Peptides against a protein of PDB entry 5VVV. Designs and how they scored, part 44

Target 1, 276 residues: chain A of PDB entry 5VVV
Amino acid sequence: FLCGVVEGFYGRPWVMEQRKELFRRLQKWELNTYLYAPKDDYKHRMFWREMYSVEEAEQLMTLISAAREYEIEFIYAISPGLDITFSNPKEVSTLKRKLDQVSQFGCRSFALLFDDIDHNMCAADKEVFSSFAHAQVSITNEIYQYLGEPETFLFCPTEYCGTFCYPNVSQSPYLRTVGEKLLPGIEVLWTGPKVVSKEIPVESIEEVSKIIKRAPVIWDNIHANDYDQKRLFLGPYKGRSTELIPRLKGVLTNPNCEFEANYVAIHTLATWYKSN
Target 2, 276 residues: chain A of PDB entry 5VVV as posed
Amino acid sequence: FLCGVVEGFYGRPWVMEQRKELFRRLQKWELNTYLYAPKDDYKHRMFWREMYSVEEAEQLMTLISAAREYEIEFIYAISPGLDITFSNPKEVSTLKRKLDQVSQFGCRSFALLFDNIDHNMCAADKEVFSSFAHAQVSITNEIYQYLGEPETFLFCPTEYCGTFCYPNVSQSPYLRTVGEKLLPGIEVLWTGPKVVSKEIPVESIEEVSKIIKRAPVIWDNIHANDYDQKRLFLGPYKGRSTELIPRLKGVLTNPNCEFEANYVAIHTLATWYKSN

## One batch from the design tools (peptide; aimed at target 1 L82 D116 Y160 V195)

Design b2_p21_1 (made by RFdiffusion4)
Pose (drawn by RFdiffusion4):
Structure b2_p21_1 (pose): chain A 276 residues (1-276), chain P 21 residues (1-21)
Amino acid sequence: as target 2 above (276 residues)
Amino acid sequence: DEDDEKKEAFEKEKVEEELES
């Protein structure tokens, strides 16, 4: 069961030294996972096709090392959603070559995120694929095979919270396609009824497990501050029923951008991780 | 939810900036 932090916000990402202290903290409080997905580390999203330079690679390996040294599972995320051409094979291949490079850093766990992308396709894609959801699942599956079908592997849908489902959660062509076609070994990230959920009703998640055909992984935006300059969140982890742990694969907290402000955010996540 | 509305608007703006780049 996956529990911990996702560094998944817009803005100045954390540096390697902050992530080491992060791993030591996750262990002192018995959490198991860290998802690397900062939106403005350019090679994660903006220039996803680009390989890490020599010194960048030294950094990532030293990072994945301290993750094993503290036994925190390290999941690497990549976001091709902005401009990838799903049908073109060269494009599919560059994604593998990039995911290969990181596999050789020590990485076993991977994620493909598709949040916040223009919902329609290019003229070339609309032929080979029936719908937008078809294209993502095809690539997500093909990639899931290529890496030797890894232990943990996440998929973040374009429709990733209740508000964002067209027309509703239950009868959504995008969501319908995912639960049926996406492989049973691939996890699905979900964010609550809203992007920043005030509360996560047990009925809402049970409802979601309907169409996804899985217990989804929560990408929790409760303490995220990347959207309002004046705002910071030092409150407890709240509005999440303890009765949820049985019904979910996991909860990764997407916290404040200021690293040291995240003490309460992670500790309260940790105490609640106990009690179920 | 005010925070939710702000987050959605911020994300749309950032996506537009990325596409313009």

Design b2_p21_1_s1 (made by RFdiffusion4, then SolubleMPNN; from b2_p21_1, 12 letters changed)
Fold by OpenDDE base, seed 1:
Structure b2_p21_1_s1 (fold): chain B 276 residues (1-276), chain A 21 residues (1-21)
Amino acid sequence: as target 1 above (276 residues)
Amino acid sequence: DELNEIAIEFLEKKLKEELEA
């Protein structure tokens, strides 16, 4: 069971010292996972093709080593979906080289994120792939196999919540393709019925699990505040039955942008997780 | 500019969903 934090918000990313402090807190609270996915990290998303500099490499190696020291699984995410051409072998090779670099930093767990992108393929991809889901699954499977089938590999679908599913969760051709064609060793991220789900009913998890043919990892936006800079979500982790735990592969909370605002959020997630 | 506009659109969707919850 993956349980911890995803740094997955828009806005200023956490600094390396905050991330190291997070690992200390995660270990103390018996959580086990950190997903690196800061939307405004340029080389994570907008400039995903660009290799890390020597200085950035040293910082990431130090961060990954710190995660290992605290027995936290460090998952490196990349979000190439803004402008990748899936059918272009050069784009695929560029993605491979980027992930090879991160692997050399000591990273062993990875994620490909296709959240918050346009649902349309370019003309070149439409000639090669039957659907957007086929394109995404193809590259994801190829990368997963290329990296030697890492123990933890995550995929974030473009339809990552109930409200983004067309026509709905159980009938989505996109999610059906993901479920049928995504290799079974790859986990699927999900935010619940909504992007920000006040509640995640057990029945909603059973519904999505059926179509994706696996238990999802919850990307939980309950404490996310990147969409409203006037609000801080300081309350406890709530609206999730403990009956979800045996039906999930994990829960990663995407919390407030303000690092220190997250003490209650993360601590109460840990309490929730340890309750069953 | 186009990439930023896409990001803003999705942030607005998140905010809308929160206000409707």
Scores: peptide ipSAE 0.041, ipTM 0.648, DockQ to the pose 0.062
OpenDDE base, seeds 2, 3, 4, 5: peptide ipSAE 0.021, 0.028, 0.023, 0.024; ipTM 0.557, 0.593, 0.536, 0.509

Design b2_p21_1_s2 (made by RFdiffusion4, then SolubleMPNN; from b2_p21_1, 10 letters changed)
Fold by OpenDDE base, seed 3:
Structure b2_p21_1_s2 (fold): chain B 276 residues (1-276), chain A 21 residues (1-21)
Amino acid sequence: as target 1 above (276 residues)
Amino acid sequence: DELNEQAIAFLKERLEEELKR
């Protein structure tokens, strides 16, 4: 069961010292996972093709080593979906080389994210793939296999919540393709019925699990405030029955952008997790 | 619901900005 934090917000990323402090807190609270997915880290999303510089490499190596020190699983995410051509072998090879570099930093867990992107494929991809889901699954499976089928590999669908499913969760051709064709060892991220889900009913998890043919990992935006930084969400982790725990592969909270504001959010997630 | 709608609006705006780079 993956339980911890995803740094998945838009806005200024946390600094390395904050991330190290996070790892210390996660260990203390008996959480086990950190997903590196800061939207405004240039080489994570907008410039995903760009290799890390020597200086950036040193920072990431240090960060990954710190995670290991605190027994926190460091998952490196990349979001190539803004402009990748799925059918282009050069694009696939570029993605492979980028993840190879991160592997050399000591990273062993990875995620491919296709959240918050346009649904339209380019002409070249339309000639090769039957749908957007087919294109995403193809590259994800290939990368997963290329990396030697790491123990933890995550996929974030474009339809990552109930509201984004067309026509709905149970009838989504996109999610059906994901469920049927995504290799079984790859986990699927999900934010619940909504982008920001006040509640995640057990029935909603059963519904999505059926179509994706696996228990999801919750990317939980309950404390996310990137969409309204005039607010701070300081309340406890709530609206999730502990009955969800045996029905999930994990929960990663995407909390407030302000690192210092997240004590209650993360601590109460830990309490929730340990209460089962 | 208010939070969700605000989040969706934000995501849409952000994507539009990113695509204009």
Scores: peptide ipSAE 0.714, ipTM 0.963, DockQ to the pose 0.883
OpenDDE base, seeds 1, 2, 4, 5: peptide ipSAE 0.037, 0.112, 0.704, 0.036; ipTM 0.596, 0.773, 0.961, 0.594

Design b2_p21_1_s3 (made by RFdiffusion4, then SolubleMPNN; from b2_p21_1, 11 letters changed)
Fold by OpenDDE base, seed 4:
Structure b2_p21_1_s3 (fold): chain B 276 residues (1-276), chain A 21 residues (1-21)
Amino acid sequence: as target 1 above (276 residues)
Amino acid sequence: DEENEIAIEFEKERLKKELER
């Protein structure tokens, strides 16, 4: 069970010292996972093709080493979906090289994120892939296999919540393709019925699990505030029955952008997790 | 693109407003 934090918000990423402090807190609270997915990290999303500089590499190596020191699984995410041409072998090779670099930093767990992108494929991809889901699954499977089938590999679908599913969760051709064709060792991220789910009913998890043919990892935006920088979500982790725990592969909270605001959010997630 | 980020933020805000409703 993956339980911890995803740094997955828009806005200023946490500094390395905050991330290290996070790892200390996670370990102390018996959480086990950090997903590196800061949207405004240029080389994570906008410039995903760009290799890390020597200085950036040193920082990431240090961060990954710190995660290991605190027994936190460091999952490196990349979000190539803004402008990747899935059918282009050069793009696939570029993605491989980027993940190879991160592997050299000591990272062993990875995520491919296709959240918050347009559903439209380019003309070249339309000639090769039957759908956007087929393109995403193809590259995800290829990368997963290329990396030697790492123990933890996550996929974030473009339809990552109930409200983004067309026509709905259970009938989504996109999620059906994901469920059918995504290799079984790849985990699927899900935010619940909504992007910010006030509640995540058990039935909603059963529904998505059926179509994706696996228990999801919750990317939990309950405390996310990137969409409203005037608000801090300081309340406890709530609206999630502990009955979800046996039905999930994990929960990663995407909390407030303000690092220091997240004590209650993360601590109460830990309490929730340990209450099962 | 900044436009996509704005659109995503807007969708998140819209979705939040739908939750507050």
Scores: peptide ipSAE 0.051, ipTM 0.731, DockQ to the pose 0.062
OpenDDE base, seeds 1, 2, 3, 5: peptide ipSAE 0.055, 0.046, 0.027, 0.053; ipTM 0.741, 0.698, 0.642, 0.727; seeds 1, 5 fail the geometry check

Design b2_p21_1_s4 (made by RFdiffusion4, then SolubleMPNN; from b2_p21_1, 12 letters changed)
Fold by OpenDDE base, seed 4:
Structure b2_p21_1_s4 (fold): chain B 276 residues (1-276), chain A 21 residues (1-21)
Amino acid sequence: as target 1 above (276 residues)
Amino acid sequence: DELNEIAIKFLKERLEEEKKK
């Protein structure tokens, strides 16, 4: 069971010292996972093709080493979906090289994220793939296999919540393709019925699990405030029955952008997780 | 849900900004 934090918000990423402090807290509270997915890290999303510089590499190596020191699984995410051409072998090779570099930093867990992008494919991709889901699954499977089928590999669908499913969760052709074609060793991220789900009913998890043919990992936006940084969410982790735990592969909270505001959010997640 | 509506609006605006870069 993956339980911890995803740094998955828009806005100023956390600094390395904050991330290290996070690892200390995660270990102390018996959480086990950190997903590196800051939207405004340029080489994560906007410039995903760009290799890390020597200086950036040193920072990431240090961060990954720190995670290991505190027995936190470091998952490196990349979001190529803004402008990748799925059918272009050069693009696939570029993605492979980027992940090879991160592997050299000591990273062993990875994620491909296709959240917050248009459903459109370019003309070249339309000639090769039957749908957007087929294109995403193809590259995800290929990368997963290329990396030697790491123990933890995550996929974030474009339809990552109930609201984004067309026509709905149970009838989504996109999610059906993901469920049927995504290799079984790859986990699927999900935010619940909504982008910001006040509640995640058990029935909603059963519904999505059926179509994706696996238990999801919750990307939990309950404390996310990137969409309105005039708000701080300081309340406890709530609206999730502990009955969800055996029905999930994990929960990663995407909390407030302000690192200092997240003590209650993360601590109460830990309490929730240990209450089963 | 107000928060969800605000979030979706934010995501749409952010995507449009990113597409222009």
Scores: peptide ipSAE 0.729, ipTM 0.964, DockQ to the pose 0.880
OpenDDE base, seeds 1, 2, 3, 5: peptide ipSAE 0.714, 0.722, 0.719, 0.707; ipTM 0.962, 0.966, 0.963, 0.961

Design b2_p21_2 (made by RFdiffusion4)
Pose (drawn by RFdiffusion4):
Structure b2_p21_2 (pose): chain A 276 residues (1-276), chain P 21 residues (1-21)
Amino acid sequence: as target 2 above (276 residues)
Amino acid sequence: VKELHEEAKEHMIEAKREAAE
């Protein structure tokens, strides 16, 4: 069961030293996972096709090392959604070559994120693929095979919370396609009824497990402050029923950008991780 | 690519502000 932090916000990402202290903290409080997905670390999203330079690679390896030294599972995320051409094989290949490079840093766990992308395709893609959801699943699956079908592997859908489902959660062509076609070994990230969910009703998640055909992994935006300059969140982890732990694969908290402000955010996540 | 990224960031900031209300 996956529990911990996703560094998944817009803005100045954390540095290696902050992530070491993060791993030591996750262990002192018995959490198991860290998802690396900062939106403005350019090679994660903006320049996803680009390989890490020599010194960048030294940094990532030293990072994946301290993750094992503290036994925190490290999941690496990549976001090709902005401009990838799903049908073109050179494009599919560059993604593998990039995911290969990181595999050789010590990385066993991977994620493909597709949140916040223009919902339609290029002229070339609309031929080979029936729908937008078909294209993502095809590449997510093909990639899931190539890496030797890894232990944990996440998929973040374009429709990743209740508000964002067209027309509703239950009869959505995008969501329908994912639950049926995406492989049973691939996890699905979900964010609650809204992007920043005030509460997560047990009925809403049971409802979601309907179409996704899985217990989804929560990308929790409760303490995220990247969207309002004046705002910071030092409150407890709240509005999430303890009765949820049985129904979910995990909850990864996407916290405040200011690293040291995240003490309460992670500790309260940790206490609640107990009690179920 | 830079323009697309900036548009997507602004859109997400707005979406989060609306969700927080």

Design b2_p21_2_s1 (made by RFdiffusion4, then SolubleMPNN; from b2_p21_2, 10 letters changed)
Fold by OpenDDE base, seed 5:
Structure b2_p21_2_s1 (fold): chain B 276 residues (1-276), chain A 21 residues (1-21)
Amino acid sequence: as target 1 above (276 residues)
Amino acid sequence: MKEKYEKAKEKAIEEARESAA
């Protein structure tokens, strides 16, 4: 069971010292996972093709080593979906080289994120792939296999919540393709019925699990404030029954952008997780 | 993009507020 934090917000990423402090807190609270997915990290998303510099490599190696020191699984995410051409072998090769570089930093766990992108394929991709889901699954499977089928590999679908599913969760052709064609060793990220789910009913997890043919990992936006920088979500982790735990592969909270605001959020997630 | 995500979150928040009222 993956339990911890996703740094998945828009806005200023956490500094390396905050991330190291996070790992210390995660270990102390018996949490086990950190997903590196800061949307405004340029080489994560906007400039995903760009290799890390020597200085950036040293920082990431130090960060990954710190995660290991605290027994925290470091998952490196990349979000190529803004401008990738899925059918272009050079794009696939560029993605491979980027993930190879991160593998050399000692990273062993990875994520491909296709959240917050347009559903439109370019003309070249339309000639090769039957749908956007087929394109995403194809590259995800290829990358997963290329990396030697790592123990933890995550996929974030473009339809990552109930409200993004067309026509709905159980009938989504996109999620059906993901469920049928995504390799079984790849985990699927999900935010619940909504992007910010006040509650995540057990029935909603059973519904999505059926179509994706696996238990999801919750990307939990309950404490996310990147959409409303005037708000801090200081309340406890709530609206999630402990009955979800046996039905999930994990829960990763995407908390407030303000690192110091997240004590209650992360601590109460840990209490929730240990209450089962 | 941030705008699309912000709008999706705003809509999700509005829908969450409407469901709580």
Scores: peptide ipSAE 0.051, ipTM 0.755, DockQ to the pose 0.176
OpenDDE base, seeds 1, 2, 3, 4: peptide ipSAE 0.047, 0.044, 0.032, 0.036; ipTM 0.676, 0.756, 0.726, 0.669; seeds 3, 4 fail the geometry check

Design b2_p21_2_s2 (made by RFdiffusion4, then SolubleMPNN; from b2_p21_2, 14 letters changed)
Fold by OpenDDE base, seed 3:
Structure b2_p21_2_s2 (fold): chain B 276 residues (1-276), chain A 21 residues (1-21)
Amino acid sequence: as target 1 above (276 residues)
Amino acid sequence: MEEKYKEAKAKAKELALESAK
């Protein structure tokens, strides 16, 4: 069971010292996972093709080593979906080389994220793939196999919540393709019925699990505030029954952008997890 | 393009909060 934090917000990423402090807190609270997915980290998303510099490499190596020291699984995410051509072998090879570089930093767990992108494929991809879901699954499976089928590999769908599913969760052709074609060893990220789910009912997890043919990892936006500058949610982790735990592969909270505001968010998640 | 998706996500989150009142 993956339990911890995803740094998955838009806005200023956390600094390396904050991330190291996070790992110390996660260990202390008996949490086990950090997903590196900061949307405004240039080489994560907008410039995903660019290799890390020597200086950036040293920082990431130090960060990954710190995660290991605290027994925290460091998952490196990349978000190529803004401008990748899925059918172009040069794009696929560029993605492979980028993840090879991160593997050399000592990273062993990875994620491909296709959240917050346009649903339309380019002309070249339409000639090769039957749908957008087929294109995403194809590259995700290829990368997963190329990396030697790592123990932890995550996929974030474009339809990552109930309200983004067309026509709905149980009838989504996109999620059906993901469930049928995504390799079984790849985990699927999900935010619940909504992008920010007040509650995540057990029945809603049973519904999505049926179509994706696996238990999801919750990307939990309950404490997210990147979408509203006036929002600071300092309340406990709530609206999630402990009956979800046996029906999930994990829970990763995407908390407030302000690092120091997250004590209650993360601590109450840890209490929730240990209460089962 | 990026700002449009940030706005779309923000709107989706806002609608989620409104429907929860």
Scores: peptide ipSAE 0.057, ipTM 0.749, DockQ to the pose 0.313
OpenDDE base, seeds 1, 2, 4, 5: peptide ipSAE 0.052, 0.045, 0.045, 0.048; ipTM 0.717, 0.697, 0.693, 0.707; seeds 1, 4 fail the geometry check

Design b2_p21_2_s3 (made by RFdiffusion4, then SolubleMPNN; from b2_p21_2, 13 letters changed)
Fold by OpenDDE base, seed 4:
Structure b2_p21_2_s3 (fold): chain B 276 residues (1-276), chain A 21 residues (1-21)
Amino acid sequence: as target 1 above (276 residues)
Amino acid sequence: MEEKYEEAKKKAIEDALKSAA
């Protein structure tokens, strides 16, 4: 069970010292996972093709080493979906090289994120892939296999919540393709019925689990505030029955952008997780 | 209130997509 934090918000990423402090807190609270997915990290998303500099590499190596020191699984995410051509072998090779570099930093767990992108494929991809889901699954499977089938590999679908599914969760051709074609052992990220789900009903998890053919990892935006600069949600992790725990592969909270605001968010997640 | 947050998040996503295009 993956339980911890995803740094998955828009806005200023956390600094390395905050991330290290997060690992200390995660360990202290018996949480086990950090997903590196800061949307405004240039080489994570907008410039995903670009290799890390020597200085950036040193920072990431240090961060990954710190995660290991605190027994926190460091999952490196990349979000190539803004401008990747899935059918282009050079793009796939570029993605491989980027993940190879991160593997050299000591990272062993990875995520491919296709959240917050357009559903349209380019003309070249339309000639090769039957759908956007097929394109995403193809590259995800290829990367997963290329990396030697790491123990933890995550996929974030473009339809990552109920309100993004067309026509709905149980009938989504996209999620059906993901469920049918995404290799076993690749986990699927899900935010619940909504992008920011106040509640995640058990039935909603059963529904998505059926179509994706696996228990999801919750990317939980309950404490996210990147979408509203006036929002600071300091409330407990709530609206999630503990009955979800046996039906999930994990829960990763995407908390407030303000690092110090997240004590309650993360601590109450830990309390919730230990209550099973 | 919740709907407003979802709408705000959707808008933020849309704005982020527009800024990346």
Scores: peptide ipSAE 0.111, ipTM 0.777, DockQ to the pose 0.065
OpenDDE base, seeds 1, 2, 3, 5: peptide ipSAE 0.110, 0.076, 0.039, 0.103; ipTM 0.783, 0.758, 0.684, 0.769

Design b2_p21_2_s4 (made by RFdiffusion4, then SolubleMPNN; from b2_p21_2, 12 letters changed)
Fold by OpenDDE base, seed 5:
Structure b2_p21_2_s4 (fold): chain B 276 residues (1-276), chain A 21 residues (1-21)
Amino acid sequence: as target 1 above (276 residues)
Amino acid sequence: MEEKYEKAKEKAKEDARKSAE
């Protein structure tokens, strides 16, 4: 069971010292996972093709080593979906080289994120793939196999919540393709019925699990504030029955952008997790 | 690329905001 934090917000990423302090707190609270997915990290999303510099490499190596020191699984995410051409072998090769570099930093767990992109393929991809889901699954499976089928590999679908599913969760052709064609060792990220889900009913997890043919990992936006930085979400982790735990592969909270605001959010997630 | 990125970011934030109401 993956339990911890995703740094998955828009806005100023956390500094390396904050991330190291996070790992210390995660260990202390018996949480086990950090997903590196800061949306405004240029080499994560906007410039996903660009290799890390020597200086950036040293920082990431130090961060990954710190995660290991605190027994936290470091998952490196990349978000190529904004401008990747899935049918172009050069794009696939570029993605492979980027993940090879991160593997050299000592990273062993990875995520491909296709969240927050248009549900459209370019003309070249339409000639090769029957749907957007087929294109995403193809590259995800290829990358997963290329990396030697790592123990933890995550996929974030474009339809990552109930409200994004067309026509709905149980009838989504996109999620059906993901469920049928995504290799079984790849985990699927989900935010619940909504992008920010006040509640995640058990029945909603059973519904999505059926179509994706696996238990999801919750990307939990309950404490996310990047969409409204005038607000801080200082309340406890709530609106999730502990009956979800046996029906999930994990829960990763995407909390407030302000690192110092997240004590209650993360601590109460840990209490929730240990209460099962 | 930057314009496309910012447009996608603003849409994502708006979708999140609407979901949280």
Scores: peptide ipSAE 0.724, ipTM 0.963, DockQ to the pose 0.913
OpenDDE base, seeds 1, 2, 3, 4: peptide ipSAE 0.724, 0.712, 0.700, 0.722; ipTM 0.965, 0.963, 0.960, 0.965

Design b2_p21_3 (made by RFdiffusion4)
Pose (drawn by RFdiffusion4):
Structure b2_p21_3 (pose): chain A 276 residues (1-276), chain P 21 residues (1-21)
Amino acid sequence: as target 2 above (276 residues)
Amino acid sequence: SVHEKHEEAKEFYKEKAREDV
């Protein structure tokens, strides 16, 4: 069961030293996972096709090392959604070559994120593929095979919370396609009824497990502050029923950008991780 | 451009997050 932090916000990402202290903290409080997905670390999203330079690679390896030294599982995320051409094979290959490079840093766990992308395709893609959801699942599956079908592997859908489902959660062509076609070994990230969920009703998640055909992994935006300059969140982890732990694969908290402000955010996530 | 698409996606996110709270 996956529990911990996703560094998944817009803005100045954390530095290696902050992530080491993060791993030591996750362990002192018995959490198991860190998802690397900062939106503005350019090679994660904006320049996803680009390989890490020599010194960048030294940094990532030293990072994946301290993750094992503290036994925190490290999941690497990549976001090709902005401009990838799903049908073109050169494009599919560059993704593998990039995912290969990181595999050789010590990385076993991977994620493909597709949040916040223009919902339609290029002229070339609309031929080979029936729908937008078909393209993503095809690549996500093909990639899932190539890496030797890894232990934990996440998929973040374009429709990743209740508000964002067209027309509703239950009869959505995008969501229908995912639950049926996406492989049973691939996890699905979900964010609650809204992007920043005030509460997560047990009925809403049971409802979601309907179409996804899985217990989804929560990308929790409760303490995220990247959207309002004036705002910071030092409150407890709340509005999440303890009765959820049996029904979910995991909860990764996407916290405040200011690293040291995240003490309460992670500790309260940790206490709640107990009690179920 | 890719940069423009990225900024649009960032601003879209901020709008929706602010609406939620």

